Peptides against a protein of PDB entry 5EG6. Designs and how they scored, part 98

Target 1, 151 residues: chain A of PDB entry 5EG6
Amino acid sequence: RLRSQTVSTRYLHVEGGNFHASSQQWGAFYIHLLDDDESEGEEFTVRDGYIHYGQTVKLVCSVTGMALPRLIIRKVDKQTALLDADDPVSQLHKCAFYLKDTERMYLCLSQERIIQFQATPCPKEQNKEMINDGASWTIISTDKAEYTFYE

## One batch from the design tools (peptide; made by RFdiffusion4, then SolubleMPNN)

Design b1_p26_8_s1 (from b1_p26_8, 16 letters changed)
Fold by OpenDDE base, seed 5:
Parts: C-alpha cells; structure tokens; sequence
Structure b1_p26_8_s1 (fold): chain B 151 residues (1-151), chain A 26 residues (1-26)
C-alpha cells in the first residue's frame, strides 16, 4: 500500500526549473494525496490515508520543491490504463499518471524528455485507455532517509 | 499525439520561483 509520503521513481528529475529524464539515477519525490475537488495551485491541502487508484495526487520534487500538475494515479494492465480501478495502489504494479483535466494526457518518458502522451481509447473496453511503455511508471516507497536503487 | 510537458500552464510559475531561489543562494 502507498500513502502520502516520499517515493522514488526512475528517470524523472528537475533541472533548471524543468522536468527532464535521467537514466543515471532515481528521482525522489513527495506524493501527496489530494481531495478530488482540490483546485490547481502551489498550495494545496494534503489528505490523510492510503492512496487508491483513481485519486488525485501531487508529485513534488524533494530537492527543488517543484511540483507537477495534479495527477490521477491509475492502475496499469499490460499496456492499458484502467479508468475505473479504485483499489489501493500497489507497488508491485506499474502505474500511470493522468494529467488531470486534459484530453487523456499521461505523464510519459520519451527518450530524454518528459512529455504528455495522449492515450487512445480502447474500442472494445470502455474502461481502458491504451498507453505506451513510457507512460508506465514504477514507484518505490521511501522514508526521509537517503535512498538509492539500482537495476 | 504528444505535447511538451513544459507547455502546461502551471509549470511556468514554479520554474520562475525556483530560479529565483537559486539566484538567492548565490
């Protein structure tokens, strides 16, 4: 299970005020659970509890404090994002980050860049959207201490 | 279809804030 806490994810980093990709190290972020009706902004109210798929979260760089736009964390099944999953987030599975209030845009790694990738609807399954591999993220729960992970 | 993440409107303010902080550290 995952809660509002520090997490580590591969590739995602902040440099010079920009999000970028680096394969050489894991980025450290705070993941904050928000209410579904929380507005976009630099200041936000953090909600207590375990994070479930479908909920709104903020990812904040632990080094710079720069935050991504509000995201909806979604469960990944193979190469699809599940739209109706609401179970607790499991670190055993990859997840996708839907950019809230966009047209199916997901946080995506593309070579050395972090982009918004538009998912395509699944014709046969209305509860799924097709994403590419770059839009599937692995997150690892960490504490306040330094953490290093190698693959 | 894809877009640059930097095109998202909320990131510009944060970028400016960060750059200001970095400048103050000098």
Amino acid sequence: as target 1 above (151 residues)
Amino acid sequence: MSRDLSEHPILQKQKEKLLKKLEELK
Scores: peptide ipSAE 0.447, ipTM 0.856, DockQ to the pose 0.839; fails the geometry check
Fold by OpenDDE base, seed 3:
Structure b1_p26_8_s1 (fold): chain B 151 residues (1-151), chain A 26 residues (1-26)
Amino acid sequence: as target 1 above (151 residues)
Amino acid sequence: MSRDLSEHPILQKQKEKLLKKLEELK
């Protein structure tokens, strides 16, 4: 299980106050669990506990301190984001980061840029949204003491 | 369909603050 801790993710890093993509770098970030009703801002309260899909998180660059807006971490099944998954986050699965309070906008890699990409609703599956490959992220815990592996 | 991440207001504020601090340290 994932807790508020340091993580690494491919491509994403900060340079000159902007988020950029690099195929040669793994960015180092803090992932913080927030309450569902936590307001947006530079100041926030970190919640204790295991992170589950569907919960609100903050990603903070460990180098610069730059933070992304509040995100909902969602489970990925192939090229879809699951809207109702609530099991503990696992490194066995890719995840998607929904930008909270947006119209289906997800954190997405597009060439050298980091963008907000709008997911497409699944007409026959209301609990899923279609995302592209750039919106599927792999995160790796850098703190083994705070991670428990589940298959 | 898509937009730049940098357009988000909170990121603009953070960027300006960070750059200002860096300039003051020079």
Scores: peptide ipSAE 0.431, ipTM 0.850, DockQ to the pose 0.755; fails the geometry check
Fold by OpenDDE base, seed 4:
Formats: structure tokens, sequence, C-alpha cells
Structure b1_p26_8_s1 (fold): chain B 151 residues (1-151), chain A 26 residues (1-26)
């Protein structure tokens, strides 16, 4: 289970004050759990506990301290983000980062760029939004943590 | 639809903050 801690993710890096993509190495970030009603700002209150899908998080570059906007971490099922998943975040699953208070905008890797990608509603499944491959992220914990793996 | 991440209103402030830090480290 994931808690507020240091994590690594593929491709995402900060250089020169910009988020950019690099396939050369994994970027290191802090992931912080926030209250659902936490306002956007340069300063924020970090909450203790294990992170669940659907919760609000902050990603902060461990090297530069540059932070992304508030995100809602969502579970990914193939090419869709799940809107109603609330189980603990697992390294066994890819995740998507919804930019909070946007119209279905997700953090997305597009070649060498980091972009906001607007998900498409699933007309037949209201609990899902269609995302592209670049909006699916893999997170690896770099701090001491215990995880349960299911075969 | 896609847009640059940098277009998000809060990221400019973060960028400025980082650049300031980088200058201080020189």
Amino acid sequence: as target 1 above (151 residues)
Amino acid sequence: MSRDLSEHPILQKQKEKLLKKLEELK
C-alpha cells in the first residue's frame, strides 16, 4: 500500500523549471496525500495514511521541489480511468492522475512532452473515462513500505 | 483534446520558484 512517501515514475522529470519527458531514467517524486477539500496553493497540508484511489495527492519533484497541481489518483483498467475505485493504491496497477477541477484533464506523456490530455467519457459506462497510453503511469515506491502482492 | 501542462495556472509560479532556487545555488 502506498502512503505519503518518495516514489519513482518513468519518464517524468523536471528540468529548467519545466516538466518534461525523459526515457533515460526514472524521476523521483514525493507523493503526498491531501484532504479532499484542500485548496490549491504553494503550501499544503499533508495528511497521514495510506493513499486510496479517488483521493487527492500532490506530486513534488524530490530534486527541485517543483510541484504539480492537485491530482486525483485514479485506477486504470486497460485504456480507461476508473472514477469510482477507492481501494488502496497498488504498485501492481497503473494509475492515472486527474488534474483536479478540470474537465477530465489527465497528466499525460506525449513523446518528449508532458501535457494535459482530455479524457473521453464512456457513454455506456459512466464510471469510466477513456485515456490514452501516455496517461497511464507506473509508480514504484522508493521508501520503506510494506506491500501485499496477489498472484 | 490536449494542451500543454504549462498552461495550468499554478505551474508558472512553481517554475519561477524553482528558477529562483537555481540562481541561489550558483
Scores: peptide ipSAE 0.438, ipTM 0.857, DockQ to the pose 0.736; fails the geometry check
Fold by OpenDDE base, seed 2:
Structure b1_p26_8_s1 (fold): chain B 151 residues (1-151), chain A 26 residues (1-26)
Amino acid sequence: as target 1 above (151 residues)
Amino acid sequence: MSRDLSEHPILQKQKEKLLKKLEELK
């Protein structure tokens, strides 16, 4: 399970005031749970507790303090993001980060760049949006108390 | 469709702030 804490994710890091991708580096971030009605800004109120899919989060670079826009963390099923999943976030599964208040834009890795990738609606399944592999992220908790390993 | 993440207004603001801080450290 995941809660407001420090996490690491591959590829994503900040350099020169920009988010960049590195094939060999892991970025360290704070992930903060927010209220659904929390407004965008540099200052925000953090909620305690376990993070569930569908909730609003902030990712803050541990090194620079630079923060991504508000994100909705969504569960990934193969090549799709699930819109209605609400179970606790698992480190054993990839997740997607929907940029809140956008038209299906997701945080995405594209070669050396971090971009906003627009998901495609899934005609057959209204509760899913089609994403690419670059929009699927692996996050690892750096909080030892919450570590869960899968062999 | 794709957009550059750096084009997001929130990130532009933060970038400018960070670069200013970095310059002051020189």
Scores: peptide ipSAE 0.446, ipTM 0.858, DockQ to the pose 0.787

Design b1_p26_8_s2 (from b1_p26_8, 15 letters changed)
Fold by OpenDDE base, seed 3:
Parts: sequence; structure tokens; C-alpha cells
Structure b1_p26_8_s2 (fold): chain B 151 residues (1-151), chain A 26 residues (1-26)
Amino acid sequence: as target 1 above (151 residues)
Amino acid sequence: MSSDLSKHPILQKQREKYLEKQKLQE
């Protein structure tokens, strides 16, 4: 299971004050669990406990300290993000990062750039949104005691 | 449809502060 801790993710990194993509390295980030009612800001209160899908998180670059906007971590099933999944985050699966309070915008890798990608509603499946492969992320915990990663 | 993340206002503010801080520390 995942909790507020340092993690690694491929492609995403910070350089020159901007988030960029690089296939040559894994970025180091701290993932913070927030309360659902936590407001956006540079300062925030970290919540204890295991992270579940559907919860609000902050990703902070371990090198620069720069943080992404508030995200909702969502479970990925193939090329869809699940909207109602609430089980603990598993390192056996990829995840998606919905930018909170947006119109279905997800953190996405596009070539060398990090972008906001708008998901498409899934017909006849209200609990799913269609995303592309670039919006599917792999997270590896740096905590050896709870490291259970399978690509 | 999609937008550049660097244009997000929150990140723009952070970048400005980052650059200012770097300049002062050099």
C-alpha cells in the first residue's frame, strides 16, 4: 500500500522551474495525502494513512520542492480511469492523476512535454473516463518495506 | 482539448519565485 512518502515515477521531472518529460530518468517526488476539503496553496496539511483511489494528493519534486496542483489519484483499467474506485492504491497497477476542479483534465505525457489532457466520457459506463497511454503513470515506492511493484 | 501544464497559474507563480530565489542565492 501507498502512504505519504517519497516515490519515483518515470518521465516526470523538474528543470529550470518547469515540469518536463525525460525517458532517461525516473523523477523523485514526495506524494502527500490531503483532506478532500484542503484548499489549493503552497502550504498544506498532510493527512496520515494509506492512500486510496479517489483521494486528493500533492506531488512535490524532491529536488526543487516545486509542487503540482492538487490531484485526485484514480485507478486505471486499460485505457480508462475509474471514477468510483476507492480501494487502497496498488503498485501492481498504473494510476491516473486528475487535476482537481477541472473539466476531466489529467496529467499527461506528450513527447517531451507534460500537459493537461482532457479525458472523454465513456459511453454507457458512467464510472469511467477514457484516457490515453500518456495519462497512465507508474509509481514506485522508495520504501523497501512495502515495495511491491510489477510492470 | 489539451493545454500546456507550464501555463497553469499556480505553476507560473512557483516558477517565478524559484527563479528569484536562485538569483538571490548566487
Scores: peptide ipSAE 0.473, ipTM 0.870, DockQ to the pose 0.747
Fold by OpenDDE base, seed 5:
Formats: structure tokens, C-alpha cells, sequence
Structure b1_p26_8_s2 (fold): chain B 151 residues (1-151), chain A 26 residues (1-26)
């Protein structure tokens, strides 16, 4: 199970003050669990406990300290993000990162860029949103590290 | 639709701070 800790994720890293994509690189980040009512900011209060789908998190680059906007971590089922899943995050499954307070925008890998991808509502399943492969992330729990590695 | 993440205002602010930190290290 996942908690506030360091993680590695494929492709995502920081270079020159920007989030970039590398097809060969794993980035090192710290994932912080936040309260649902935590406001956006550089300083935030970290909550203890295991991370569940649907909760708000901050991803902070272990090397630079740069952070993504507040994200809601969501469970992925095939090519869809589940909106109502609330079980503990499993490292055995891919996850999606919804940019909080947006219109279905998800963190997405597109070629060598990191973008916001707008998910499409599922007409037949209201508890799901359609995402692409680039919006499905693999995260691995790691010890605190200030480096990235290549596959 | 899609949008460039680098243009996000929050990230732009952080980039500025990152660059300032780099100047202090040189």
C-alpha cells in the first residue's frame, strides 16, 4: 500500500525548471497526502495514513523540489479512470492523476511532453472517464532518493 | 482537448524560483 513517501514514475522528470518527459527515464518524486480541503500553494500540510484513490496528493520532485499542482489520484480500469474508487492505492495497478479543480484534465505523457489531457465522459458508465495510455501512470515505492535512472 | 502543462501558472512561478536558486549556486 502507498503512503506519503518517495516514489519513482516512468518518463516524468524535471529539467531546467520544467516538467519533461523522457522515454527512457524514471523520475524520483515524493508523494504527499493532503486533506481534501487543502488549498493550492507552495506550503502545505501533509496528512498521515495510507493513500486511497480519490484523495488529494502533491507530487514533489526529489531533485529540485518543484511540485505539480494538486492532484487527485484515481484508479484505472483499462482505458478509463474510476471516479468513485476509494480503496487503498495499489502499486500493482496503473493510476491516473486528475488535476484538481479542472474540467476532467489529467496528467498525460504525449511524446516527449507532459500535458493536460481532457478525459471524455463515459456515456454508458457515469462513474468512469475515458483516458488514453499516456494518462495511465506506473508508480513504484522507493526509498528517498535525489536522482533519476534509466530503464 | 489538451493543454501544455508548462504554461500552468503554478508551474511558471516555481520555475522562476528554481532559476533564482540556480543563480545563487553559481
Amino acid sequence: as target 1 above (151 residues)
Amino acid sequence: MSSDLSKHPILQKQREKYLEKQKLQE
Scores: peptide ipSAE 0.477, ipTM 0.870, DockQ to the pose 0.809
Fold by OpenDDE base, seed 1:
Structure b1_p26_8_s2 (fold): chain B 151 residues (1-151), chain A 26 residues (1-26)
Amino acid sequence: as target 1 above (151 residues)
Amino acid sequence: MSSDLSKHPILQKQREKYLEKQKLQE
């Protein structure tokens, strides 16, 4: 289970003040659990407890301090994001990061870029949205500020 | 439609903050 802590995710990192994709690096981020009603801003109150799918989180680059907008962490099932999952986040599964208060926009890896990817509604399953592989992220707990790998 | 994340206004502010911090370190 995840708590407010340092995590590492493949590809996502900050360079030159921008979020970039790197095939050679894992980015280290603080993931902070927020209240659902927490407003957007540089200052936020971190909640205690285990992070559950559907909750609002803030990802802050451990190196630069740059933060993504408020995200809702969602469970991924194949090529879909689950909208109603609320169980504890598992590191055994990929997750998706919905940009809060957007029209189905998700954090997505596209080549060397990090983009907002608009998910497509699932007509047959209202509790799911169709995403792509780039919008599914693997996160792991880490005590390291940085992680790199070689291909 | 997909869009560039860097164009998000919140991230623009974050970038500015980052650049300011870097400037102070120079």
Scores: peptide ipSAE 0.488, ipTM 0.874, DockQ to the pose 0.787; fails the geometry check
Fold by OpenDDE base, seed 4:
Structure b1_p26_8_s2 (fold): chain B 151 residues (1-151), chain A 26 residues (1-26)
Amino acid sequence: as target 1 above (151 residues)
Amino acid sequence: MSSDLSKHPILQKQREKYLEKQKLQE
C-alpha cells in the first residue's frame, strides 16, 4: 500500500523548469497525501495514512522541488478511469491522475510531451470515463526499509 | 481535447522561480 513517500514513474521528469517525457528515465517524485479540502498552493499540509483511490495527492519532483497541481489518483480499468473507486492504491495496477477541479483533465504522456488530456464520459456508466493509454501511469515505491541483521 | 501542461498557470510560476534560481547560480 502507498502512503506519502518517494515514488518513481516512467517518462515523467523535469527539465528546464518544465515537465517533460523521457523514455530513458524514471522520474523520482515524492507523493504527498492531502486532505480533500486542501487548497492549491506551494505550501500544503500532508496527511498521514495509506493512499486510496479518489484521494488528493501532490507529486513533487525530488530533484527540482517542482510540483504538479493537485491530483486525484484514480483506479484504471482497461481504458477507463473509475470515479468511485476508494480502495487502497495498489502498485500492481496502473493509475490515472485527474487534475483536480478541471473538466475531466488527466495527466497524459503524448510522445515526448506531458499534456492534459480530457477524458470522455462513458455514456452508459456514470462511474467511469474513457482515457487513453498515455493517461495510465505505473508508480513504484522507492522507499526501502533497510534492515541490518546480526546473529 | 488536450492542453500543454507547461501552460498551466501554477507551473508557469514555478518555472519562473526555477529560472531565476538558475540565473543566480551562474
Scores: peptide ipSAE 0.486, ipTM 0.874, DockQ to the pose 0.747

Design b1_p26_8_s3 (from b1_p26_8, 14 letters changed)
Fold by OpenDDE base, seed 1:
Structure b1_p26_8_s3 (fold): chain B 151 residues (1-151), chain A 26 residues (1-26)
Amino acid sequence: as target 1 above (151 residues)
Amino acid sequence: MSSDLSKHPILQKQKEKYLQEQKLKE
């Protein structure tokens, strides 16, 4: 289970004030659980407890302090994001990061860039959205905020 | 449609702040 803590995320890192992708690196981030009604901003209130799919989180670069916009962490099933999953986040599964208050935009790895990828609705499965592999992320919990992994 | 994340307004502001802070350290 995840909670507000430090995590490593493959490929994602900050360079020159921008979020970039590196095929050889795992970035170190703080993941913070937020209230569902938490407003966007540099200041936010961190909640205690285990993170569940569907909850709002903030990813903050442990090195630079730069933060992604508010995200909803969603469970991934193959190439689909599950919209209604609400169980505790497990490191056994990849996850997707929906950019909150967008039209199905997900954090996505594309070559050496981090982009917003618009998921496609699943016509036959309303509880799913089709994403690509680049929008499926692996998170590893770490006990060190300064941890950096290189492939 | 996909878009560059760096163009997000929130990230733009953070980038500016980051760059300013880096200048102060140099």
Scores: peptide ipSAE 0.457, ipTM 0.867, DockQ to the pose 0.819
Fold by OpenDDE base, seed 3:
Structure b1_p26_8_s3 (fold): chain B 151 residues (1-151), chain A 26 residues (1-26)
Amino acid sequence: as target 1 above (151 residues)
Amino acid sequence: MSSDLSKHPILQKQKEKYLQEQKLKE
């Protein structure tokens, strides 16, 4: 199970104070669990426990200390983000990062850029939003010597 | 619809602060 810890993710990295994409690099980050009512800012309180889908997290670059805005980590089913999933985050599945307090904006890879991608509502499934492949991320824990992850 | 992440105000502020701190360390 995932908790506040160091992780690696493909493509995402920081250079010159900017978030960029690189097909040849796995970025190293800290993922921090926050309380749902935690405000945005440079300073934040890390919550103990296992991370579940639907919870608020912070991603911080381990090299530069640059941090993304608060994110909601959501479970991915094919090309949809699940809005009501609350089970523990599994490294066997891809995840999506919803930018908190936005209109369906997700962290997304677009060529060499990192963008905010607006998801489309699913008309017949209110608990799902349609995302593209660039908005689906693979997270690998770096705290374990042996682990299973979705490739 | 979609927007560049670098334009986010929070990240812009962080970038400016980071660059200033790097200059002071040199």
Scores: peptide ipSAE 0.447, ipTM 0.866, DockQ to the pose 0.726
Fold by OpenDDE base, seed 5:
Structure b1_p26_8_s3 (fold): chain B 151 residues (1-151), chain A 26 residues (1-26)
Amino acid sequence: as target 1 above (151 residues)
Amino acid sequence: MSSDLSKHPILQKQKEKYLQEQKLKE
């Protein structure tokens, strides 16, 4: 299970004020649980408890304090994001980060860039959206807040 | 369809703030 805490994710990093990708680098971020009605902004109220799929989160760089826009963390099944999953987030599974209030845009790794990738609706399954591999993220909880490492 | 995240207005604002803070550290 995952709660509002420091996490490490591969590829995603902040440098020079930009979010970018490094194939060899793990970035350290705070993941903050927000209320579903929390507005976008630099200031936000963190909610206590375990993070569940479908909930709104903020990813904040532990080093710079820079944050991504509000995200909805979604469960991944193969190459699809599940829209109705609401169980606790498991570190054993990859997850997808839907950019809140967009038309199926997901945080995506594309070569050395971090992009928004538009998911495709699943014709036969209304509760799923098709994503690419770059939109599937691995997150690991960490005790140390401000570090990065390269592989 | 894909879009460059670096051009997002929220991130642009944060980048500017970050750069200003870096100047203060020097």
Scores: peptide ipSAE 0.444, ipTM 0.864, DockQ to the pose 0.844
Fold by OpenDDE base, seed 4:
Structure b1_p26_8_s3 (fold): chain B 151 residues (1-151), chain A 26 residues (1-26)
Amino acid sequence: as target 1 above (151 residues)
Amino acid sequence: MSSDLSKHPILQKQKEKYLQEQKLKE
């Protein structure tokens, strides 16, 4: 299970004050759990506990301290983000990062760029949104923690 | 629809701060 801690993610890096994509190495970030009602700002209150899908998080670059806007971490099923999943986030489980208070905008890799990608609603499944491969992220914990792997 | 993340106002402010800090480290 994932808690507020240091994590590594593929491709996402900060260089020259910009978030960018690099396939050469894994980027190191802090992931912080926030309250659902936490406002956007340079300073934020970190909450203790294990992170569940649907919760609000902050990603902070461990090297530069630069942070992404508030995100809602969502579970990924193939090419879709699940809107109602609330189980604990697990290591290496693909996830999507919804930019909070946007119209279905997700953190997305596009070649060498980091972009906001607007997900498409699933007409037949209201609890899902269609995302592309670039909006699916893999997270690896770099701190000591216990994880449950599901086969 | 897609947009550049770097153009987000929050990130722009952070970028400016970062660049200033880098200058101080020189």
Scores: peptide ipSAE 0.458, ipTM 0.870, DockQ to the pose 0.774; fails the geometry check

Design b1_p26_8_s4 (from b1_p26_8, 14 letters changed)
Fold by OpenDDE base, seed 4:
Structure b1_p26_8_s4 (fold): chain B 151 residues (1-151), chain A 26 residues (1-26)
Amino acid sequence: as target 1 above (151 residues)
Amino acid sequence: MSRDLSEHPILKKQKEKYLKEQELKE
């Protein structure tokens, strides 16, 4: 299970004020659970508890303090993001990060770049959106906020 | 459709703030 804590994810890195991809590094971030109605901003209220799919989170770089916009963490099934999954987040499964208040934009790895990838609706499955492999992330918990894994 | 992450308005503002702070440290 996952709660507000330090996590590491492959490729995502901050350099020079930009989020970018590094094939040689695992980025270290703190994931914060937020209320669903929490507004965007540098200051936010963090909730305690286990993170479930569908909940709003903030990823903050442990090195620079730079943060991504509010994200909704969603469960991934093959090449689809599940919109209605609400079970606890498992580190054994890949997840997708929907950029909140966007038109189906997901955090996505594209070569050396981090991009916003627009998911495609599933015509026959309203509870799913089609994403690419680059929009599927693996996250692992870490003990220290300052920890950075280098390959 | 894809869009560069740096084009997100929130991140643009954050980057500008970051750069200004770095200049002050020099």
Scores: peptide ipSAE 0.502, ipTM 0.872, DockQ to the pose 0.723
Fold by OpenDDE base, seed 5:
Structure b1_p26_8_s4 (fold): chain B 151 residues (1-151), chain A 26 residues (1-26)
Amino acid sequence: as target 1 above (151 residues)
Amino acid sequence: MSRDLSEHPILKKQKEKYLKEQELKE
């Protein structure tokens, strides 16, 4: 199970104040569990406990300290993000990162860029949104504050 | 529809701060 800790994720990298894609690297980030009501900002209060799908998290680059906007971590089923899943996050499954307070925008890898990808509603399943493969992320927990894996 | 992540207003502000801090360190 995942909790507030350092994680590695494929492709995501920070350089010159920008988030970009590096196909050769696993980026090191600290994932922080936030309260659902936590406001956006440079400073935030971290919650204790295991991270569940549907919860708000902050990803902070371990090297630069640069942070992504608040994200909602969601469970992925095939090429869909589940909107109502609330079980503990499993590293055995890919996850999606919804950019909080956006119109279905997800963190997405596209070529060598990191983009905001707008998910499409599932007409037959209201609890799902269709995402592409680039919006499905693999995260690996680490016990190292600074860890980079080169593929 | 898709947007560049760098266009996110929060990240723009953060980048500006980062660059200023780097300037002070140099």
Scores: peptide ipSAE 0.500, ipTM 0.873, DockQ to the pose 0.746
Fold by OpenDDE base, seed 3:
Structure b1_p26_8_s4 (fold): chain B 151 residues (1-151), chain A 26 residues (1-26)
Amino acid sequence: as target 1 above (151 residues)
Amino acid sequence: MSRDLSEHPILKKQKEKYLKEQELKE
């Protein structure tokens, strides 16, 4: 189970006002659940409840307060992002972060850099988009209570 | 095609604001 809380993500870090990848330091981020119609801004309304795939989230650095643009968290199946999955987010599985208001752009790890990676439509399955391994993220909750009750 | 995340306009503005605030705190 995942709620609005502090989490750690694979390699994602903030330094000098930039988002980058670090193998030495792992950043801590607060993930906020937003309404689907929430506009972009420094201040936003946080929604209560468990986070499901397909919902809009904000990732905010716990140290600097810097935030990524609004993201849609999507379920990953191998090298594809699922567009219609809506079940609760599982910390046992990798996820993808679609950048809202973009043409299939996903948050992606490329060496020491964080980039926007454009997914390719899946020819056989319309409910999937092809991504790479760098666009698949692991989220680990720092809330021990949530971890204990994870199913 | 892939893009650098730093090119995103929202992040550019946020970075500028952050740097100004850091200078003010010193």
Scores: peptide ipSAE 0.495, ipTM 0.873, DockQ to the pose 0.680
Fold by OpenDDE base, seed 1:
Structure b1_p26_8_s4 (fold): chain B 151 residues (1-151), chain A 26 residues (1-26)
Amino acid sequence: as target 1 above (151 residues)
Amino acid sequence: MSRDLSEHPILKKQKEKYLKEQELKE
């Protein structure tokens, strides 16, 4: 399970005030759980509790303090983001980060860049939308008290 | 369709702030 804590993720880095991609190292971030109605801003109120899919989160670079816009963390099934999943976030699964208040824009790795990738609606399944592989992220908890290893 | 992440207005503002702060540190 995941809660407001420090995490590491591959590829995502901050350099010169920009988010960029690096395959060499894992970036360190703090993930904050927010209320769904929390407004965008430099200051925000962190909510306590376990993070569930569908909830609003804030990713802040542990080194620079640079923050991504508010994100909705979504469960990934193959190459689709699940829109209605609400179970606790599991490190066993990849996740997608929807940029809140956008038209299906997801945080995406594209070669050496971090981009906003627009997901494609799934006509057959309204609760899913298609994302590319670059929009599927693996995050690892750095909270020693909460870390669990799975073989 | 894709967009540069830097085109996001929030990140643009944050970057501008960052650059200004860096200038002050120099």
Scores: peptide ipSAE 0.500, ipTM 0.874, DockQ to the pose 0.620

